# Peptides against a protein of PDB entry 4ASU: the designs that were tried, part 118

Target 1, 270 residues: chain A of PDB entry 4ASU
Amino acid sequence: ATLKDITRRLKSIKNIQKITKSMKMVAAAKYARAERELKPARVYGVGSLALYEKADIKTPEDKKKHLIIGVSSDRGLCGAIHSSVAKQMKSEAANLAAAGKEVKIIGVGDKIRSILHRTHSDQFLVTFKEVGRRPPTFGDASVIALELLNSGYEFDEGSIIFNRFRSVISYKTEEKPIFSLDTISSAESMSIYDDIDADVLRNYQEYSLANIIYYSLKESTTSEQSARMTAMDNASKNASEMIDKLTLTFNRTRQAVITKELIEIISGAA
Target 2, 83 residues: chain B of PDB entry 4ASU
Amino acid sequence: FTFASPTQVFFNSANVRQVDVPTQTGAFGILAAHVPTLQVLRPGLVVVHAEDGTTSKYFVSSGSVTVNADSSVQLLAEEAVTL

## One batch from the design tools (peptide; made by RFdiffusion4, then SolubleMPNN)

Design b2_p15_7_s3 (from b2_p15_7 with T3L E12K)
Fold by OpenDDE base, seed 3:
Structure b2_p15_7_s3 (fold): chain B 270 residues (1-270), chain C 83 residues (1-83), chain A 15 residues (1-15)
Amino acid sequence: as target 1 above (270 residues)
Amino acid sequence: as target 2 above (83 residues)
Amino acid sequence: SALLEAVREQLKAAA
């Protein structure tokens, strides 16, 4: 490699390092906000899931239609955030298929589709794009919930898969149950709940779905920003190491060029 | 008793004496050992009666309320403000 | 997007 080539590479990597450092700072700011907003969202979302846990809602085994919702974003450079969700989605889909169930997939964020489209294209119902540019709002979750409910796909049960935030250095991919209106209305365990009007139950379920989606988005966003911050930090460190290596190579090459020039001068080969 | 919106928590697993909620089917008071029920909130006033005798008022937009067999209550409003 | 791809490629090449 010529000195010019090395210099060009050095300049390029230094520019990349500046970008990764900047992105780290942006991710850090977004993470801090996401973490603050996650605190109430977690109470809210866990509160919404309390019914399903306490009522022990079970789907009859003869019901075959299962929906998998994967929650991530459109944005890359966040480590294993997307692949973790996709991996669990694949595992769940395979297990359900082995059990003789029909599986359909919804992707929240384009990255899920990007990973799964080649192998699971026929199972995709819809993919929501433009996820991750702005912090998710309850309105966003409501739109997703509404579109799902209006999709015409009559699932019996489902699962929402997302990354739950643990700490700045840790997240865990988890799943939460989603039940159709029919499944809830027919569940024997719901008999203890007094005189539930069908319209009330429908509306309740709409809110429940929106609540769970909102919660999952908030967990996912917090996890993603934290992971991106870490990824950008690692990228910056890697760039630094590469700069050091190239600098050494530059110095060695420069010395070799000088030596060659001196030899040419001394030998009269010029 | 848990009372929260997507952006704010008012009560988290708290013990309260009574909660008055506005529902689509009408306003009702949730007392200790209330029968399990599911309701949808309508815009209106929520009144929380604490065990110490204090009363707090809130305005809520929409949402849900769940009363479970174990006497746990989840009041989840889309929007809520203290009055 | 092109910049991010370039960053990804460079990061992969550095690993």
Scores: peptide ipSAE 0.020, ipTM 0.876, DockQ to the pose 0.013
Fold by OpenDDE base, seed 5:
Structure b2_p15_7_s3 (fold): chain B 270 residues (1-270), chain C 83 residues (1-83), chain A 15 residues (1-15)
Amino acid sequence: as target 1 above (270 residues)
Amino acid sequence: as target 2 above (83 residues)
Amino acid sequence: SALLEAVREQLKAAA
């Protein structure tokens, strides 16, 4: 490589490093906020799931319609955040299909569709775009919940798949159950809950769905920002190492050029 | 007893004496060993009676309340403020 | 979006 080529490459990598450092800082700020907002959201979300855990709602085996909601975002450069969710979705879909279930998919965030479109396009009901630009709100979750309920797909049971935040360096892809109104209303385990008005139960289920989606979004966002911060840090370090290597190469090449020029001068070939 | 909004936690697995909640079907008091029930919140006052005799008041917008067989209670409001 | 695409392209090119 010529000195000019090396210099051009150095300049390019230095620019990349500046960008990745800036992105790291942005991700760090978003992460800090997300983590703070996740604390109450987790209590809220776990609280919403408590009924399903305590009531042990079971879906009859003869019920075949299953909904998978994958939660991620539109934005890349966050490591395996999207692929982990997609992988879990694929696995779940395959397992359900093997069990003779009908599977439909909802993607929260465009990245899910981007990964699964080729193999699962016929199973997608809807993909929600414009996810991840701003922190998710309860309003956003409510919109998603409403759209799901109005989709016309009469599922019996569902799964919401998202990345649960563990720490700044760790997340885990998890699955939580979603139940249709019919499944909840017909569940034998719900008999202990006295005098549940049908309208009340419907409204309750709507809140529950919104709550769970909200929780999943908060977990996902926190995980994503943390992963992005890490990815950008790694990219910055890699860029730094490459700069060092290229700088050494530049220096060696420069010396070689000087030596060649000296030889040409001495030999009278100039 | 857990009482939270999406953005704030007021009680997290706390022991309380009684919680008065405004529901769509009417306001009711949740005591220890209350029968399991599911309700939807209407805008109104939540009153939490602590074991020490202190009373806290909150205004809630909407949401849900769950009373489980194990006497655990989840009060989940879309919006809530301390009064 | 354009910036992210540019970063992706540059990272791919540097790889």
Scores: peptide ipSAE 0.024, ipTM 0.885, DockQ to the pose 0.014
Fold by OpenDDE base, seed 1:
Structure b2_p15_7_s3 (fold): chain B 270 residues (1-270), chain C 83 residues (1-83), chain A 15 residues (1-15)
Amino acid sequence: as target 1 above (270 residues)
Amino acid sequence: as target 2 above (83 residues)
Amino acid sequence: SALLEAVREQLKAAA
């Protein structure tokens, strides 16, 4: 490689390093905020799931319609955040199909659609875009919940798949159940709640759905920002190592060029 | 007893004597070992009576309250403020 | 988005 080629490459990598360092800093700031906001959101979300855990709601085997909601974002450069969710969605969809269930998919964030479009395009009901630029709000979750409820797809049960935050260096892709109003109302385990007004139960279920979506968004966002911070840090370190290597190569090449020029002068070889 | 909004936690697995909640069907008090029930909240006042006799008041918007068979209670409001 | 794509392309080219 010529000195010119090495210099060009050095310049390019240095620019990349500047970008990755900047992105790391931005991700770090967003992570710090997300982690703080996740604390109450987790209590809130787990509280909303408590009924389904305590009541042990089961869907009858004859019910065939299953909804999968995958939660991620539109934004890349965050390690395996999107692929992890997509992988679990694929696995769940395959298992359900093997069991004779009808599976439909909702993607929260464009990246899910991007990954699954070729293989699962026919199963997609809707994809929510513009996810991940701003921290998710309860309003955002409510919009998603409303859209789902108004979609006309009469699912019996479903799964929401998202990355649960563990630590700055760890997340786990998890699944939480979602149930239709009909499934909840017909569940034998709900008999202890028999005196509940149908309208109350409907409103409760709608609110619960929004709560679970909100919770999943907060977990996903925190996981994503942490993963992005790590990814950008790794990229910055890799760039630094490459810069060091190229700098050494540059110095060696420069010395070789000088030596060659000196030999040409001494030898009289014009 | 858990009482939270999306952005704030007021009680997390706490023991309380009584919680008064505003529901669409009317305000009612939740005591220890209350019969399992599900209700939705209307805008109004929540009053938490602690075991030590302390009373705390909150204004809540919409939400839900769940009383489970194991006596666990989840009060979830979209918005809540201490009064 | 364009910047991110450029970064991805450059990172791939550098690898």
Scores: peptide ipSAE 0.022, ipTM 0.877, DockQ to the pose 0.013
Fold by OpenDDE base, seed 2:
Structure b2_p15_7_s3 (fold): chain B 270 residues (1-270), chain C 83 residues (1-83), chain A 15 residues (1-15)
Amino acid sequence: as target 1 above (270 residues)
Amino acid sequence: as target 2 above (83 residues)
Amino acid sequence: SALLEAVREQLKAAA
């Protein structure tokens, strides 16, 4: 490689490093906000899930329709955020199919569809796009919940799959159950709630679904921003190492050129 | 007793004496030995009576309240403000 | 954004 080639490559990598550093800072700012907003959202979301944990709602074995909701975003450059969710979705879909259940998929964020389109296109009901540019709101979750409930797909049980935030360096892909109104209404464990009006229960379930979706979005967003920050940091470090290597190569090549020129002068072959 | 909105936590696994909630079927008081129930909130006043005798008032818009068999309560409001 | 795509392409080409 000529000195010019090395110089051009150095310039390119230095520019990339500047971009990745800038992106890291942006991700860090978004992460800080997301983490702050996750604190109450977690209490809220976990509170909504408490009924399902305590009531031990079981879906009858004869019920075959299962809905999988994968939660991520439209935005890339965040490590394994999307692939982790997709992997868990695939695993769950395969397990359910092996059990003789019908599986339908909803993707929250375009990246889920992008990953699963070839293998699971026929199972997709809907994909929600334009996720990840702005922090998710309860209104956003409500819209998703409403669209799901109005989709006409009568599922018996569902799974919402998302990345739960653990720390700035760690997230875990998790699954939480979603139950249809019919499943909840028919559950034996719900008999202690028998005095509940059907309209009340329906409305309650709508809130529950919105709450769980909101929670999952907040966990996912925080995990994503953290992962992006880490990814950009790693990219910046890798760029730095490459710059160092190329700089050494440049110096060696420069010395070789000088030596060659000196030899040419001494030999009179110029 | 847990009371939260999507953006704010008011109580997290706290012990309280009584919580008065506005529901679509009417306002009712939740006591320590209240029977399990599910209700939907209507816009109105939530009153929390702490064990120390302190009373706190909140306005809520919509949401849900759950009273479980283990006496745990989750009050989840879409919007809530301290009064 | 076109910029993000360009960055991805450059990072892939450099890897």
Scores: peptide ipSAE 0.020, ipTM 0.876, DockQ to the pose 0.014

Design b2_p15_7_s4 (from b2_p15_7, 9 letters changed)
Fold by OpenDDE base, seed 5:
Structure b2_p15_7_s4 (fold): chain B 270 residues (1-270), chain C 83 residues (1-83), chain A 15 residues (1-15)
Amino acid sequence: as target 1 above (270 residues)
Amino acid sequence: as target 2 above (83 residues)
Amino acid sequence: SELEQYTLEALKAAA
């Protein structure tokens, strides 16, 4: 490589490093906010799931329609955030299919679709786009829940798959159950709740769905921002190492050029 | 007893004497050993009676309330404010 | 974002 080529590459990498550093800072700010907002959201979301855990709602084996909701975002450069969710979705879909169940998929965030579209296009019901630009609100979750409920797909049970935040350096892909109104209404374990009006139960279920989606979005967002911050930090460090290596190469090449020129002058070969 | 909105936690696994909630079917009081029930909140006042005799009032917009067989209660409001 | 796309492309070009 010529000195000019090395210089050009150095300039390019330095610019990239500036960008990654900037992105790291942005991600850090978003992470801090997300983590703060996750605290109450977790209490709220876990509280909503308490019924399903305590009631131990079981879906009859004869019911075969299963919905998988994958939660991520539209934004890249966040490590394995999207691939982790997609991997678990694939695994779950395969397991359910092997069990003779019908599987449909909803993607929250365009990245899920981008990963799974080729292999699972026929199973996709809908993909929600424009996720991740702003912090998710309960309103956003409600919109998603409503659209899901109005999709026309009559599922019996489902799974929502998302990245749960553990720490700034750790997340875990988790699965939580979702149930149809019919499944809840027919569950034997719900008999202790017998005096529940059908309309009340319907509304309750709508809230529950919105609640879990909201919770999953908050967990996902926090995990994503943390992962992005880490990814950008790693990218910046890698860029720094490349700059150092190229700088050394530049210096060596420069010395070689000078030496060659001196030899040419001395030898009279010019 | 857990009482939270998406953005704020008021009670987290707390022991309370009584909680009065506004539901679509009418207001009811949740006492110790209340029968399991599911209800949807209507806009109105929530009154929490603590074991120490203190009373706290909240306004809620909508949401759900769950009373479980184990006497755990989840009051989840879409929006809630302290009065 | 445009920035993310640019960064991704730049990172790919630099690898």
Scores: peptide ipSAE 0.055, ipTM 0.906, DockQ to the pose 0.014
Fold by OpenDDE base, seed 2:
Structure b2_p15_7_s4 (fold): chain B 270 residues (1-270), chain C 83 residues (1-83), chain A 15 residues (1-15)
Amino acid sequence: as target 1 above (270 residues)
Amino acid sequence: as target 2 above (83 residues)
Amino acid sequence: SELEQYTLEALKAAA
C-alpha cells in the first residue's frame, strides 16, 4: 500500500472511532436513565406477574391460539439484542406449531419485523414502530395493550419475549406468559376468586397486560442501551488497535520510501 | 405487601397490619389472612397501617390490587403520590 | 480491513 492509501485508511478509521466514542457516550447517558427508571418498573412488573405465578393458570389443550409478542426496538448497533429475541421467538413458534397450535406474532419495534419478515410474514398481526427513540412510558404500553385487545385476534394464551437486564455487561432473553380473559376466568386455580365480578376481572386483565408490556419495554430498553454502550466501546477499541497497526505500517513504509530514494540518488538511477 | 406505580415504589414485600384501598365497588380494608381477591382501583386514598402503628396516606388514580392465597398483596397504581 | 468495513457499514445502516 502507498503512503497515500494508508493515510486515507487512517483518516477513515479515526473518524469511525470518533463516531463510536460519541455513540458510546450517548448510550451511556441513556443507559443511566434507563437503569434508574427500571428499578421501580421491575417491582411494578414483577408484581403484575405474581398472580400468574401463584395461581398456576393453565390453558386447556383444546385451546390452540397462541400469541407471541417480541419486544425490542427500531434502533441498531446494540449487539445481539434483536437477534436474541428473534431467535427465541422462532424457537417458541416452532415448538407451538409442532404441538398443533396456531401462532400469531406481534413485533414491538421494527427490528423484529426486519428479521422475521421473510420466514414469518404470514404470522404477523402487527408491528409497532417508533420504539426506542424515547424512554417507554406506561402510556406507550397501554396503547400497545389496547391495540392488541382490540385487534380482533382472540388468542387463548401468549408469550411475551424480551431481554431482561442483569447488569451493564449482561442481559437474558426471557419469556413471560400472557393469558386471555377467557383462559383466566375458566382456570380451575382461579376458583378461590369466584366472587370476582366479570367486569372487574376484565378491567384487571387490561391493566395486567399493560403492566407486563410496560415492564418488558423497560427491561428491553435498559438491556439495549447497555448492549449498545458495550458494542460501541468494543468498536472503539478495535478502531484503536487498527490505528496503531496502520500507524506502524505507515512509518515502516515511509522509511522504505526514503531508503529507496536515497539509493536512487546514490546510484544515479533517478 | 407491595405497593408501586410504574415510576415509584412505596412498599416492596413489606409486612403491614392493614391496607385500605379505594375500589370501584367501594373502599375495603385488607387485613392479615384476607381472603384472595382481585379488585380494580378508583381514584382515592390508600391508607397503609404499619405494624408499629404508624399510618401512611397515598392518593392513587387507577390500577389493580391482588390479594393472593399466600396473603401476599400487590397494589399496582397507574399513578400514586404520597400525602 | 474486514472489521473496518463492518463497522462502517453498521454505522451507515444506523444513520
Scores: peptide ipSAE 0.034, ipTM 0.902, DockQ to the pose 0.013
Fold by OpenDDE base, seed 3:
Structure b2_p15_7_s4 (fold): chain B 270 residues (1-270), chain C 83 residues (1-83), chain A 15 residues (1-15)
Amino acid sequence: as target 1 above (270 residues)
Amino acid sequence: as target 2 above (83 residues)
Amino acid sequence: SELEQYTLEALKAAA
């Protein structure tokens, strides 16, 4: 490689490092906010799931329609955040199909669609885009919930798959159940909840769906920003190492060129 | 007893004496050993009676309330403010 | 963002 080539590469890597450092800082700021907002959201979301856990709602085996909601975002450069969700979605879809279930997919965030488009395009109902630019709000979750409910797909049960935040260095892809109004209404375990008005139950289910979606978005966002921060940090470190190596190579090459030139001058070959 | 909005937690697995909630079917009080029920909130006043006798008031918008068989209660409001 | 795409491509090229 010529000095010019090395210089060009050095410049390029230095620029990349500047970008990754900047992105790290941005991700760090977003992470800090996301973590703060996740605290109440987790209480809220876990509270919404309490019914399903305590009631042990089961879907009859003869019910075949299953909905998978994958939660991620539109933005890349965050490690395995998207691939982890997609992997679990694929696994779940395959398992359900093997069990004779009909599976439809909703993607929250464009990255889910990008990963699953080739293999699962026919199973997609809708993909929500413009996820990840701003912190998710309950309004956003409500919109998604409403769209799902209005999709015309009468699922019996579903799964929402998202990355649960553990720490700045750890997340776990998890699945939470989603149940249709009919499934909840017909569940034997719900018999202890006497005299629930049908309209009340419908509204309750709408809130429940919005609640769990909101929760999943907050978990996902926090996980994503943390992962991005880590990814950008790693990228910056890698760039630094590469810069050091190339700088050494540059210096060695420069000395060799100088030596060659000196020899040419001394030999009269110039 | 858990009472939270998407952005704020007021009670997290707390023991309370009574919670008065505004529901679409009417206001009702949740006491100890209340029968399991599901309700949706209407805009109105939530009153939490703590075991120590303290009473706290909140204004809530929409949401849900769940009373479980194990006497756990989840009050989840879309918006809530302390009064 | 265009920046993210550029960064990704650049990172891939540098690897």
Scores: peptide ipSAE 0.046, ipTM 0.901, DockQ to the pose 0.014
Fold by OpenDDE base, seed 1:
Structure b2_p15_7_s4 (fold): chain B 270 residues (1-270), chain C 83 residues (1-83), chain A 15 residues (1-15)
Amino acid sequence: as target 1 above (270 residues)
Amino acid sequence: as target 2 above (83 residues)
Amino acid sequence: SELEQYTLEALKAAA
């Protein structure tokens, strides 16, 4: 490689490093905000899931329709955030299919669709785009919930798959259950709940779905920003190492060129 | 007793004496060992009576309230403010 | 988004 080639490459990598450092800082700021907003969101979301956990709602085996909601975002450069969710979605879909169930998929964020398009395109009901540019709001979750409920697809049970935030260096892909109104209404464990009006239960389920979606979005966002921060840090370090290596190569090559020129001068060959 | 909005937590697994909630079917008080129930909130006043006798008032927009068999209560409001 | 696109392009060009 000529000195010119090495110099060009050095310049390119230095520019990349500048970008990755900048992105790290941006991700760090967004992470800090997301983590703060996640605290109340967890209480809210976990509270919403409490019924399903405590009531131990079970879906009869004869019910075959299952909905999978994958939660991520539209944005890349965040490590394994999207692939982790997609992997679990694939696994769940395969298991359900093997059990003879009908599986439909909803993607929150365009990256899920991008990953699963070839293998699961026929199973997708809808993909929600424009996720991840701004922190998710309850309004956003409500819109998603309403669209799902109005989609016309009748499911018996479902799963929402998202990355739960553990720490700045750790997240875990998790699954939470979603139940249809009919499943909840018919569950034996719900018999202990006194005189619930059908309209009340319907409205309750609408809120429940929105709540769970909101919670999942907040967990996902926090995990994503943390992962992006880490990814950008790693990229910056890798760039630094590459710069060091190329700089050494540059220096060696420069010395070789100088030596060659000196020899040519001394020998009178050119 | 848990009382939260998407953005704020007012009570987290707290022990309270009574919670008055505005529901679509009417306002009712949730006491200790209340029978399990599910309700939807209407805009209105929530009153929390603490064990120490302190009373706190909140205005809520909409949401849900769940009373479980284990006497745990989840009050989840879309919007809530302290009055 | 612009920064991400630029980063992706730069990474591709470096790769």
Scores: peptide ipSAE 0.036, ipTM 0.896, DockQ to the pose 0.014

